# Ledger of designs, part 21: peptides against a protein of PDB entry 4N78

Target 1, 186 residues: chain A of PDB entry 4N78
Amino acid sequence: HFQVICRLLGYQGIAVVMEELLKVVKSLLQGTILQYVKTLMEVMPKICRLPRHEYGSPGILEFFHHQLKDIVEYAELKTVCFQNLREVGNAILFCLLIEQSLSLEEVCDLLHAAPFQNILPRVHVKEGERLDAKMKRLESKYAPLHLVPLIERLGTPQQIAIAREGDLLTKERLCCGLSMFEVILT
Target 2, 155 residues: chain B of PDB entry 4N78
Amino acid sequence: MAELQMLLEEEIPGGRRALFDSYTNLERVADYCENNYIQSADKQRALEETKAYTTQSLASVAYLINTLANNVLQMLDIQASQLRRMESSINHISQTVDIHKEKVARREIGILTTNKNTSRTHKIIAPANLERPVRYIRKPIDYTILDDIGHGVKW

## One batch from the design tools (peptide; aimed at target 1 Y11 L169, target 2 R107 G110)

Design b2_p13_7 (made by RFdiffusion4)
Pose (drawn by RFdiffusion4):
Structure b2_p13_7 (pose): chain A 186 residues (1-186), chain B 155 residues (1-155), chain P 13 residues (1-13)
Amino acid sequence: as target 1 above (186 residues)
Amino acid sequence: as target 2 above (155 residues)
Amino acid sequence: VHLSTFEEGREEA
C-alpha cells in the first residue's frame, strides 16, 4: 500500500501529507492530550517512592495499586488518552514508513538510470588485469549509451538544455543524502 | 513561409483562373471551328484546322491541370512540415513545463529534509607505523631512577 | 552530498 501511495502522490503529495500530519499531531498534543495530561497530573500521587526489595514483590504490587488507584479507575483513560496517543503514533509511523517506501522507489529509479548516466558496477578482475585499465574499457562499451554527451554532440541548444535539467533531476534523489524522519521529530 | 504565401495568394488562385479562362475560351474556339467550317471554301482544310485546334485544346487543358496539381501538392507538403516543426516545439515546451513542476514539488519536500551524515570506511584500519619489536636487555636494579621525581634524595 | 533541487527547500526551512 505504501508503495502505491508513494507513486501516486509523488514528492508534492507526500510533502503536503507530512505537513498536514504535523498539524494533526500539533492539534492533538497542544489540544486534547495536553488537557488530559494536565488533568491526570493532578490525579497523580504527589510523591511515590520505589519500595525496597525487602517489602517483596507482592507488597510492591499492592503499594502501586493503591498509589495509582485513581489512574487505574480513570474512566476516559482508554477511550480518550490512549486513543489520542494511538493516532499520534500512527501519524509518526506513517511518516517513517512512507519515507522508507520512497527510498526504495528512488533507488530503483536510479538503478535504471545508471546505464544512461555512465554508472558502472565493479567488474571481475582476472590475472594480468587492472580495474583501472578495464573499467575504462567497459566505459567505452557503454559510451553510446551516455545520454548527455550524445545530445551535446548532435542535439540542438534547446534539446541540450532540456537534457541537462532532466539528467540532474534523474540523478538527484532523496536517498542520495537526505532524510525526513529526523526533521519530523524535531 | 514565403513559398506558402506565393502558393496561397497568387500561383494557385492564378493557375485556377487560368483554368476558368480555358473554360470560356474553349467554348469560343468550339464555335470558331464550326463557323470557320461554315465559311470555309475548303471543307477538308477547315476540318484539318479543327483537328489542330482539338489537339491543341487537349494539350492545353492537361498542362493547366498538371501545373495546378503540382502547386496544390507543394502546398500540402509545406503544411505537413509546419505541423512537424510545431509538434517539436510543443514537445519542448511540454518537457520544460514538466521540469518546472518537478522542481516545485522537490522544493516543497526539501523543506522536510536534512543531511543524513552517513560515511563508508574499512572494517580494520592498521596504524601508519606498526609497534617496533623491543629487545630484552638485562639491567640491574637502580634505586635512583625516581630521584628526579618530586623531592628526591640522592645517596 | 549536496543536492541542488532540494537546496532551496532546505534554505526555506

Design b2_p13_7_s1 (made by RFdiffusion4, then SolubleMPNN; from b2_p13_7, 6 letters changed)
Fold by OpenDDE base, seed 1:
Structure b2_p13_7_s1 (fold): chain B 186 residues (1-186), chain C 155 residues (1-155), chain A 13 residues (1-13)
Amino acid sequence: as target 1 above (186 residues)
Amino acid sequence: as target 2 above (155 residues)
Amino acid sequence: MHLPMFEEGMLER
């Protein structure tokens, strides 16, 4: 699903969605969640001493239940605050999954474009074979597929310009060095 | 452009008119030949003349048709070439717009990005001495060692 | 890897 979303939205659509999600998250955090947190802080016992171990596990639990009774009985906490926290969590997860999906798509695009861009994979050299010889063979094999040089040789100036720009667009991907999720976490 | 215009406005219409005129002329020639044959005392000569006129007329018509056909073909070729050029231009514009949109989109999403912290994965320098996997000899847990610690009722 | 097209956006932050 996220892969499809990434394909449909593209960079622009993803950017818009991410920006809106960030706004929503900010609104939730600074609004409702903050208010509930403040309220909870007010009702939280100022002094919570550890009960004596002599009360046993049930007694300790009962003690904490009693101390936190006002918090536990705060019905709006369960219904509204937790729901908002879930929404924030879902938004964060959504952003993460979108970025991951986008990165996968970008990697796939890079891999597919590689033969056309003179990007050759490192060949696994079997024992006894010279890496250089294999690389030269590979270069020779894929040389006719180099799109930009081909267009530079055969194309019009306009086509050459477009090809160069397209090549650049193909090479530059977010996955090569940038992260959106890190921004979301800050 | 001038050539196409000449073909469309002058050469092809002119050729069509010429062909139409040739039809009228053929009818006149036919009438002439028929009358000439009827009136001529030398039927053989009249027939030969008719054959000559017929051949000439057919050759003329064939020439006109061929010329017209070539002009039409040339017109179509020019138009096809123009369409191809237009298509190329449209494609170029479209691609340029798409590239521009993509650049804008990339800037927009770029606002939401930061450099990946390449945590210098400390090269876990594999210690040169691969400690031979100490064969985990499962020493059977001698549970008898615990026999002395537990309040086990010696039945 | 330098990603100038995206980095331009980063600088606008």
Scores: peptide ipSAE 0.336, ipTM 0.807, DockQ to the pose 0.681
OpenDDE base, seeds 2, 3, 4, 5: peptide ipSAE 0.334, 0.328, 0.322, 0.330; ipTM 0.808, 0.805, 0.803, 0.809; seed 5 fails the geometry check

Design b2_p13_7_s2 (made by RFdiffusion4, then SolubleMPNN; from b2_p13_7, 7 letters changed)
Fold by OpenDDE base, seed 5:
Structure b2_p13_7_s2 (fold): chain B 186 residues (1-186), chain C 155 residues (1-155), chain A 13 residues (1-13)
Amino acid sequence: as target 1 above (186 residues)
Amino acid sequence: as target 2 above (155 residues)
Amino acid sequence: MYLPVFEEGMLKA
């Protein structure tokens, strides 16, 4: 689903969705969540010390349950605050999955374009074969597929300009060095 | 442009008229041949004349059709060439627009990106003293040691 | 009787 979304929206659509999600997250964090956090801080026990380990896990749990009873019994915490936190979490996950899906699409595009852009994979060399000789042979084999040089030789000035720009846009992808998710986390 | 105009306005209409006139002429020749054959005392001669006129008529019509067909084909070739040029122009514009849109889109999404922190994998400097690989003696994990730590519900 | 003259198409074809 995320791959399809990436294909349909493109860079522009993804940008718009991400911006709107950031606005929503900001609104949730600075609005409802902040208010509940403030309220929770007010009702939070001022002194919450770790109970002695001698009480065991059940005793420790009961201790915290007793200290946090007022918070646990706060019904709006479950229905509103936790829901908003889920929405924020979902937004973060959405952004992550979109970026991952976009990266996959970009990598696929790069791989498909590679033979036309003089980007050749490293070939496996069997024992006794020279890597350089094999690479040169491969380069020669795919030389006729190099789009920009071909158009430079046979095309009009306008076609050459378009080919160069297209080549550049094909090579420069977000996955090569940029992250959206890191921006979202800041 | 001038060639196409000549084909459309002069050559093709002219060829069509010539072909129509030839139809009328063929009818006259046919009438002549029929009457000549009926009235002639020498039927063999009349037949040979008819054959000659038939051959000539067919040759003439074939020529007219061929000429007209060639003119039409030439017209179509010129028009096809014009369409190809138009298509090329449209494609050029379309590609230019697409590139522009892509650049704009990339700028927009670029604002939402930062450089990937490539964690420089610190060269694992092999410690100078390779501790002798202590042969991992797989001691069976005695899970009974954990029996006293977990509040297992002793049923 | 004047008969219409046809162009010799075979020679031009």
Scores: peptide ipSAE 0.028, ipTM 0.767, DockQ to the pose 0.005
OpenDDE base, seeds 1, 2, 3, 4: peptide ipSAE 0.015, 0.025, 0.023, 0.025; ipTM 0.768, 0.768, 0.758, 0.760

Design b2_p13_7_s3 (made by RFdiffusion4, then SolubleMPNN; from b2_p13_7, 6 letters changed)
Fold by OpenDDE base, seed 2:
Formats: structure tokens, C-alpha cells, sequence
Structure b2_p13_7_s3 (fold): chain B 186 residues (1-186), chain C 155 residues (1-155), chain A 13 residues (1-13)
């Protein structure tokens, strides 16, 4: 599903969605969640000492239950605050999954374009084969597929310009060095 | 442009008219030949004249058809060439626009990106002195200390 | 890898 979303939205659509999600998250964090946290801090026992171990597990549990009674009974915490936290969590997960899906798509695009851009994979050299010879053979094999040089030779000036720009667009991908998720986490 | 216009407005219509006129003329020739054959005392001569007229008429029609066909083909070729040029122009514009849109999109998403922290794999400098794993001597937990704590009925 | 098309956007932040 996320892969399909990435394909449909493209960079522009993803940017818009991410921006809106960030706004929502910011609103939730600075608004409702912050207020609940403040309230919780106010109702938290100022002094909560660890009860003596002699009371046993049940006694200790009862002690903490009593100390935190106001918090536990705070109905809005369960209904509103947790819901907002869930929404934030979902937004974060969504962003993560979108970025991962986008990265996969970009990698695939790069791999598909590689033969046309004079990017050759490192070939596994079997025992006894010279790496240099194999690489030269590969270079020779794919040389006719180099798109930009081909168009530069045969194309119109306008076609050449478009090809160069297209080549650049193909090479530059987010996965090559950029992260959106890191921005979202900050 | 001028050539196409001439073909469309003058040559092709003119050729069609000529062909139509030729058809009418052929009917007249046929009538003439028929009458000539009936009225002539020398039937052989009349037949030879008919053959000559038929050959001439067929040649004329063939010429007119060929000329018209060539003009139509030429017209179509010119039109096809014009369409190809137009298509090429549209494609170039479309590609330019798409590239521009993509660049804009990349700028937009770029706002939401940061450089991947190449985790400098801090070379975990293995401390040179591998502290010998202190043999974790598991002291057995003596649970008998808890035997006196609780309402357990000593059977 | 230098990604100038995206980096232009980064500078706008």
C-alpha cells in the first residue's frame, strides 16, 4: 500500500502530506498532549517513596495504586490523551513507512537506469577470471546504451538539453544522502 | 504551405473535374464509335478506328488517375510531415514542463529533508586490554530464607 | 553525494 501511495503522490504529493502531518503532530503535541502532561505533573505525588519491601507485592501495588489514584481515575487520559498519542504515533509510523517505500522505489529506479548512465555493478569475479577483463567486457557491452552520449551524437540541441536534465534528475535521489524521517523526529 | 494549399484548392479539385469530364467524353466517344461502325461500309476500318480511340481514351484516363493519385499522396505526405513537426513540438514542451515540475517538487520535498547522519561508525576501538570476562560465579540463591515467610501450612 | 536540487529546498528551511 505504501509503495502505491508513493508512486501516486510522487515527490510533490509526499511533501504535501508530510507537511500536513507535521502540522497535525505539532498541534497535538503543543496543544492537548502538553496540557495533559502539565495536568499529570500537577497531580503527581510530590513525594513518592518506595514502600518497604516488607509489605510484599500486593501491599506495594496497593500503595502505588493509592498514590496514583487520581491519575488512574482520570478518564480523559484514557479517552483523549491516549487517542492523541496514538494519532501521533500513527503519523510517525506513516512517515517512516513512506520514506522506506520511497527509498525502495528510488533504489529500483537507480538500478534500472544504471546501465544507461554508465554505472556498472561490481561483478562477482569467479576464480580465475581477471576483474579488469570482465569489467572491460561489461563496459563494452553497455556502451551503446549510454543515453546521454547517444543523444549528444544524434539528437537536436533541444533533445540533448532534455536528456542531460533527465539524466541529472535520474541520478539525484533522496536515498542517496537525505532523510525526511530525521527531520520529523526533531 | 503554398504547395499544400495549391494541392488542396487547385490541383486535386481540378484533377477530379478533369476525370469527370473525361468520363463524359468517353461516353461520347463510345457513341461515336458505335454509330460509325453501323454506318460505315468498311467495317474493318471502322473497327480499327474504334480500337485507336479506345486505346487513346484508356491512356488518357490512366494518366488522369495517376496524376490525381500522386497529388493526393503528396498532399498526405505534407500533412503527415506537418503533424509530425507539431507532435515533436508538443512533446518537447511537455517534457520541459515535466522537468520543471519535477525540479519544483524536489525543492519542496527538500525542505523536509536533512543529511543522513552517516553514523560515523565510531571505530569501536576495542580496548586493547580485553578485560578477561570476570567469571560470573552464580551463587545459588538459597530460597530457604523465605520458608518462614507466609501462612504456608507445614505439612 | 551532492544533491543540489533537494539542497535548494533545505536552504529554505
Amino acid sequence: as target 1 above (186 residues)
Amino acid sequence: as target 2 above (155 residues)
Amino acid sequence: MHLPMFEEGMKER
Scores: peptide ipSAE 0.361, ipTM 0.806, DockQ to the pose 0.687
OpenDDE base, seeds 1, 3, 4, 5: peptide ipSAE 0.361, 0.349, 0.353, 0.360; ipTM 0.803, 0.801, 0.801, 0.807; seed 5 fails the geometry check

Design b2_p13_7_s4 (made by RFdiffusion4, then SolubleMPNN; from b2_p13_7, 7 letters changed)
Fold by OpenDDE base, seed 5:
Structure b2_p13_7_s4 (fold): chain B 186 residues (1-186), chain C 155 residues (1-155), chain A 13 residues (1-13)
Amino acid sequence: as target 1 above (186 residues)
Amino acid sequence: as target 2 above (155 residues)
Amino acid sequence: MYLPMFEEGMKER
């Protein structure tokens, strides 16, 4: 589904969606969540000492449950605050999955374009074969597919310009060195 | 443009009119030949004259048809060429616009991006003891392990 | 890898 979304939206659509999600997340964090956090801080026990280890795990749990009773019983925390946190989480996950899907799509595009752009994969060399000879053979095999040189030879100036720009657009992808998700986390 | 206009406005209509006129002329020739044959004492000569006129008339009509057909074909070729040029122009504009839109889109999404932190290549500290390459013994894949996971029809 | 088309947008932040 995310791959389809990426294909449908393209860079423009993804940018718009991501920007809107960031706004939503910001609004949730700076608004409702912040307010709840402030409220929680107000009701938080001022002094919470670690109980004696002698009470064991159950006793310690009961102690903290008692100390945090007001927080645990805060109904709006479960209904509103947790929902908002879920929304934030979903937004973050959405962004992550979109970026991953986009990266996959971009990699596929790069791989498909590679033979036409004189980008050759590293070939496996069998014992006794020279890498250079094999690479030269591969280069010669795909040389007729090199689109930009072909158009430069046969095309009009306008076609050449478009081909060069298209080649550049094909080569430059986010997956080559950029991350959106890191921006979302900051 | 001038050639196409001449074909559309003058040559083709003129050719059509010429063919129509030729019909009238052919009728006259036919009448003449018929009358000449009836009135002539030398029927053989009249027949030969009729043959000559018929041949000439057919040749003239054939010429007119051929000329008209060639003009129509030329017109169509010019129009086809114009359409191809127009298509090429439209495609060029479309591609230019698409490239521009893509550049704009990339700038927009770029606002939301940062450089991937190249994880500092942890110095792969080669373990001091190069463990002897354990010969990878290809163990046959036991597919029976998958028998319990799949909802497949137990035959 | 230098990605100028995207980096132009980054500079606008």
Scores: peptide ipSAE 0.305, ipTM 0.812, DockQ to the pose 0.668
OpenDDE base, seeds 1, 2, 3, 4: peptide ipSAE 0.305, 0.299, 0.291, 0.294; ipTM 0.808, 0.810, 0.807, 0.806; seed 2 fails the geometry check

Design b2_p13_8 (made by RFdiffusion4)
Pose (drawn by RFdiffusion4):
Structure b2_p13_8 (pose): chain A 186 residues (1-186), chain B 155 residues (1-155), chain P 13 residues (1-13)
Amino acid sequence: as target 1 above (186 residues)
Amino acid sequence: as target 2 above (155 residues)
Amino acid sequence: PFLSTFQEGREER
């Protein structure tokens, strides 16, 4: 699903969805969640020590039950507090997962562009062979596929300018050195 | 474009009227052969001149049509090439617009991004100078090696 | 690496 969502939305669609999800998270954190956090903070026990081991686990469970009774009995703890938090969590997970799908989408695009952009994989080296001397030979084999230099050789200035722009857009992807989840959290 | 204007404004309309002139001039020439036969004293001579005019009328109508047909074809060939150049230009405009729309989309998501500081190194990196193997040499106990440390006491 | 198509958006931020 995320894979399809990435393809259909593109960069502009994903960006606006992320910007809108930030507005939703802001609306919830500074809204209903904040209201209920302030309310439950008063219902909270002002102080609460951690009992020594001596008291034993069953007596510690009893102590936490009494100290946190009002939290345990709060009627809207699930239907509201947990619900709102789940929505915020899902919004964060969407941003993370959608970025991962976008990264997979970009890397595949780059793999198909590599033959037309003079990007060769490492070649096997037998005895008496140097990669330096061999990689250059392989580059000659795929020389007719190098798109930008071919157009600069036979193309019109208009075709050349357009080729340079398209070649730049093809090789520059977010997965080459950029990320979003960090900015989302910040 | 100059050859097209010449075809559209003069050579085609002109060669076309020259065809209409043939329409009117041939009906005169048909009457003249009938009159020249009637006035003629020599019926065989007047028939041979009618035949001459018939053959000449045929050669003329075929020539006028051929000339006009070549002009119409040249016009269509030129117009076909115009569409060919125009499509090429429209395609470049389209590619340019696509490049722009993509730049706008990437600018929009670029706001939500930062550098991912990732690097690549080796599993093991040996030091530039490996530790020298130090030979063992026996030396006596010396109770003076600390005399210079702090407030020593020499003996 | 420097990615020019996304850089304007980063400067705006």

Design b2_p13_8_s1 (made by RFdiffusion4, then SolubleMPNN; from b2_p13_8, 7 letters changed)
Fold by OpenDDE base, seed 2:
Structure b2_p13_8_s1 (fold): chain B 186 residues (1-186), chain C 155 residues (1-155), chain A 13 residues (1-13)
Amino acid sequence: as target 1 above (186 residues)
Amino acid sequence: as target 2 above (155 residues)
Amino acid sequence: MYLPVFEEGMKER
């Protein structure tokens, strides 16, 4: 599903969605969640001493239940605050999954474009074969597929310009060094 | 453009008219040949004349058809070339627009990105001295120490 | 890797 979303939205669509999600998250965090946290801090027992171990596990549990009774009974905490936290969590997960999916798509694009851009994969050298010889063979094999040089040789000035720009855009991908998720976490 | 216009407005219509006129003329020639054959005392001569006219007429029609066909083909070639040029222009514009849109999109998403902290893989400098794993001697926990603690019914 | 097109956006933050 996320892969499909990434393909449909593209960079622009993803950017828009992410921006809106960030706004939503910000509003939730600074609004309702913050208020609940403040309230919880106010109702939190100022002094919560560890009960004596002699009371046993049941006694200790009862003690904490009693101390936290006001918090536990705060119905809005379960219904509203937790819901908002779920929404935030979902938003974060969504962003993560989108980035991962986008990264996969970009990697695929890079791999598909590589032969046309003079990017050769590292070939596994079988025992006894010279790496250099294999690389030269590969270079020779894919040399005719190099798009930019081909267009530079055969194309019009306008075509050459377009090809160069296209090549640049093909090479530049977020997965090469940028992260969206890190921004979201900050 | 001038050539295409001449073909469309003058040469092709003119050729069509010429061909039509030729058709009419052929009918007249046929009538003439028929009458000449009937009225002529020398039928052999009349036949030879008919053959000559037929050959000439066919040659003329063939020439007219060929000329017209060539003009039509030329017209089509010019039009095809024009269409190809237009297509090329449209494609160039489209590609330019797409590139521009892509750049804009990338700038937009770029706002939401930061450089991946290449976690400097701190070369876990393997401490030179592999501290020999201190043999974890599991001392058995003597649980008997707890036997006296609790309301357990000593059977 | 230098990503100039994306980096233009980064500078705008």
Scores: peptide ipSAE 0.271, ipTM 0.810, DockQ to the pose 0.737
OpenDDE base, seeds 1, 3, 4, 5: peptide ipSAE 0.268, 0.266, 0.270, 0.282; ipTM 0.807, 0.807, 0.806, 0.813; seed 5 fails the geometry check

Design b2_p13_8_s2 (made by RFdiffusion4, then SolubleMPNN; from b2_p13_8, 6 letters changed)
Fold by OpenDDE base, seed 1:
Structure b2_p13_8_s2 (fold): chain B 186 residues (1-186), chain C 155 residues (1-155), chain A 13 residues (1-13)
Amino acid sequence: as target 1 above (186 residues)
Amino acid sequence: as target 2 above (155 residues)
Amino acid sequence: PYLPMFEEGMKER
């Protein structure tokens, strides 16, 4: 589903959706959630020390659960605050999944374009074969597929310009080194 | 363009007119041949003349049709070539626009991106001294302070 | 990797 969404929206559509989600998340975090957090901080036990590690994870959990029992039992917190947190979580998860799907799509595009752009995969070398020789053979094999040089040789100046631009657009992808999700987490 | 214009305005219309005129002429020739045969004392000669006129008329019509057809074909070829050029131009413009849109989109999404950073996990250092077990003390919490927040029901 | 088309947007942030 996310792959289809990515294909449908493209970079621009994804950007718009992500921006809107960021606004929503920001609004939730700076609004209701912040208010709840501030209020909760005021009512938090003044003394809540870390229990001994000898209590183990269950004991430590029970300790904190006991200290926070009254807060956790507050019905409004569960209904409103946790719902908002769920919305934030869903938004974040959505962003993550969109980015992952986009990255996969981009990688596929890069892989498909590679033979046409003089990008050769690393090949397995059998015993007795030289890597350089094998790579040279592959290069020779795929040389006729190099699109930009081919168009430069046979195409009009306009076609050459378009081909170069297209080549650049094909090569440059977010997955090469950029992340949207990291921005969302900041 | 001059050739196409000549075809459209002069050659093809002229050819059509010539064919139309040939129709009327053929009718006259037919009438002449019929009358000539009836009035002639030498029927054999009249028949030979009719054959000659028939052959000539058919040849003339065939020539006119062939000429017109060739002109139409030439016209269509020129038009097809023009359409191909137009298509090429439109395609170029379309591609240019698409590339531009893509660049804009990339800038827009770029605003939402940063360089991928790998988070280094730091070893959590535990405190050297274990804290003494603290007895569970339950203090009542006033939840009314939360009543002004959210959409909850006041008790 | 240098991605100038995207980085232009990053600079605007």
Scores: peptide ipSAE 0.297, ipTM 0.778, DockQ to the pose 0.575
OpenDDE base, seeds 2, 3, 4, 5: peptide ipSAE 0.290, 0.285, 0.286, 0.293; ipTM 0.773, 0.776, 0.773, 0.778; seed 5 fails the geometry check

Design b2_p13_8_s3 (made by RFdiffusion4, then SolubleMPNN; from b2_p13_8, 4 letters changed)
Fold by OpenDDE base, seed 4:
Structure b2_p13_8_s3 (fold): chain B 186 residues (1-186), chain C 155 residues (1-155), chain A 13 residues (1-13)
Amino acid sequence: as target 1 above (186 residues)
Amino acid sequence: as target 2 above (155 residues)
Amino acid sequence: PFLPTFQPGMDER
C-alpha cells in the first residue's frame, strides 16, 4: 500500500503529505500533549525515592502505583492524551513507512537506470574468474546502452541538454544520502 | 508547405479529374472503334486501329494512375514528416515540463530532508567467505502486525 | 487522340 501511495503521490505529493503531517504532529505536541505534560508535571510527586530493593518487584510496583495513583487515575490522560500520543505515533510511523517505501522505489529506479548510466553492479567474481575481465565484459555489454553518450552523438543540442538533466535527476535520489524521518524526529 | 498545398489542392484533384475524364473518353473511343469496325470495308485495318487505340488508352490510364498514386504517396510522406516533427516538438516540450516539475518536487521534498548521519557503521568488512547471498526473502510485511498497535484511521 | 499520350519520361518524378 505504501509503495502504491508513493508511486501515486510522487515526490511532490509526498512532500505535501509530510508537511501536513508535520503540522498535525506539531499541533498535537505543542497543544494538547504539552498541556497534559505540564499538568502531569505539576501533580508529579516532587520526591520519589527509589524504594529499597528489599521490597521486591511487587512492593516496588505498589509503591510507584501509590505515588502515581492520581496520575494513573487521571481519566483524561487515558482518553485524550494517550490518544493524541497514538496519533503522533501513527503519523511518525506513517512517515517512516513512506520514506522506506520511497527509498525502495528509488533504489529500484537506480537499478533499472544503472545499465544506461554506466553504473556497473558490484561484480561477484566466482572463483577462477578475473574481476577485470568480467568488468570489461560487462562494460562492453552495456556500452551501447549509455544514454547520454548516445544522445550526445545523435541528438540535437536541446535533446542533449534534456538527456543530461534527466541523467542527473535519475542519479540523484533521496535514498543516496537524505532522510526525511530524521527531520520528523527533531 | 507549398508543395503539400499544391498536391492537395491542385495535383491530386487534377489527377482525379483526369481519370474521370479518361473514363468518358474511353467510352467515346470504344464507340468510335465499334462504329469504325462496322462501317469499314477493310475489317483488318479497323481492327488494327482499334488495337492501337486500346494500347494508347491503356498506356494513358496507366500513366494517370501512376502519376496520381505517386502524388498521393508524396503527400503522405510530407504529412508523415510533418507529424514526426510535431511529435518531436511535443515530446521535447513534455520532457522539459516533466523535468521542471520534477525539479520543483525535489526541491519541495528536499526541504523535508536532512543528510543521513552515516554513523560510521564499522566497515562491514565483507567476510572473506562470501556467504551465499541470503536470498532476501521478501517476507511480505505483514501489515497486520501494525493493526494491533495503531488504530489506523480507516481511510 | 481522345486520351492524353503516354509520356514515358514523366515517371521519374
Scores: peptide ipSAE 0.054, ipTM 0.667, DockQ to the pose 0.006
OpenDDE base, seeds 1, 2, 3, 5: peptide ipSAE 0.044, 0.038, 0.045, 0.046; ipTM 0.645, 0.640, 0.640, 0.659

Design b2_p13_8_s4 (made by RFdiffusion4, then SolubleMPNN; from b2_p13_8, 7 letters changed)
Fold by OpenDDE base, seed 5:
Structure b2_p13_8_s4 (fold): chain B 186 residues (1-186), chain C 155 residues (1-155), chain A 13 residues (1-13)
Amino acid sequence: as target 1 above (186 residues)
Amino acid sequence: as target 2 above (155 residues)
Amino acid sequence: MHLPVFEEGMKER
C-alpha cells in the first residue's frame, strides 16, 4: 500500500502530506500533549526517593503506585491524551514507512536506469577470470545503451539539454544521501 | 506552406477537373471513331486510326491520373511532415514542463530532508587476539535425536 | 553524493 501511495503521490504529493503531518504533530505536541505534560509535572512528587530494598519488589511497587497515584488517576481520566499520542505515533510511523517505500522505489528506478547511465553492476568474478576483462566486456556490451552520449551524438541541442536534465534527475535520488525521517525526529 | 496551398487549392482540383473533361473528350473520340468506322470504305484504315486515337486517349488519361496521384501523394507527405514537426515540438515542450515540475517537486520535498548522518565507521579495531577461527566442523545433524520426540507413525 | 536539486530546497529552510 505504501508503495502505491508513493507512486501515486510522487515527490510533490509526499512533500505535501509530510508537511501537513508535521503541522498536525506540532499542533498535538504544543497543544494537548504539552498541557498534559505540564499537568503531570504539577502532580509529580517533588521528592521521590528510592525506597529501601528491604521492602522487597511488592513493597517497592506499592510505594511507586502510591507516589504516582495522582498521575495514574489523571491518566485514566484523560483518555484524549492517549489518543493524541497514538495519533503522533501513527504519524511518525507513516512518515517512516513512506520514506522506506520511497527509498525502495528510488532504488528500483536507479537499478533500471543503470545500464543506460554507464553504471555497471559489480560482476562476480569466477576463479581464474580477470575482473578487468569482464568489466571491459560489460562496458562494451552496454556502451550502445548509454543514452546521454548517444543523444549528444545524434540529437538536437534541445534533445541534448533534455537528456542531460533527465539523466541528472534520474541519478539524483533521496536515498542517495538525504533523509526525511531525521528531520521529523528533530 | 505555399506549396501545400497550391496543391490543395489549385493543382488537385485542377487535376480533378481535367480528368472529368478528359472523360467527356473520350466520349467524343469514341463517337468519332465509331462513325468513322461505319462510314469509311477502308475498314482497315479506320481501325488503325481508331487504335491510334485509343492509344493516345489512354495515354492522356494515364498521364492525368498519374499527375493527380503524385500531387495527392505530395500533399499527404507535406502534411505528414508538418504533423511530425508539430508533434516533435509539442513533445519537447511537454518534456521541458515535466522536467520543470519535477525540479519544483524535488525542491519542495528537499525542504523536508537533511543529510544522512554517515555513521562514522568506527574503525573496528580488530581485537589483537585473533581468536583462531574455530574450524566449524559441520557435525552432521544426527536426526536420530528427533526420533524419540516426534510421534511419527511408525509404519 | 551531491544532490543539488534537493539541496536547493534545504537551503530555503
Scores: peptide ipSAE 0.340, ipTM 0.809, DockQ to the pose 0.694
OpenDDE base, seeds 1, 2, 3, 4: peptide ipSAE 0.337, 0.335, 0.330, 0.333; ipTM 0.805, 0.807, 0.804, 0.803

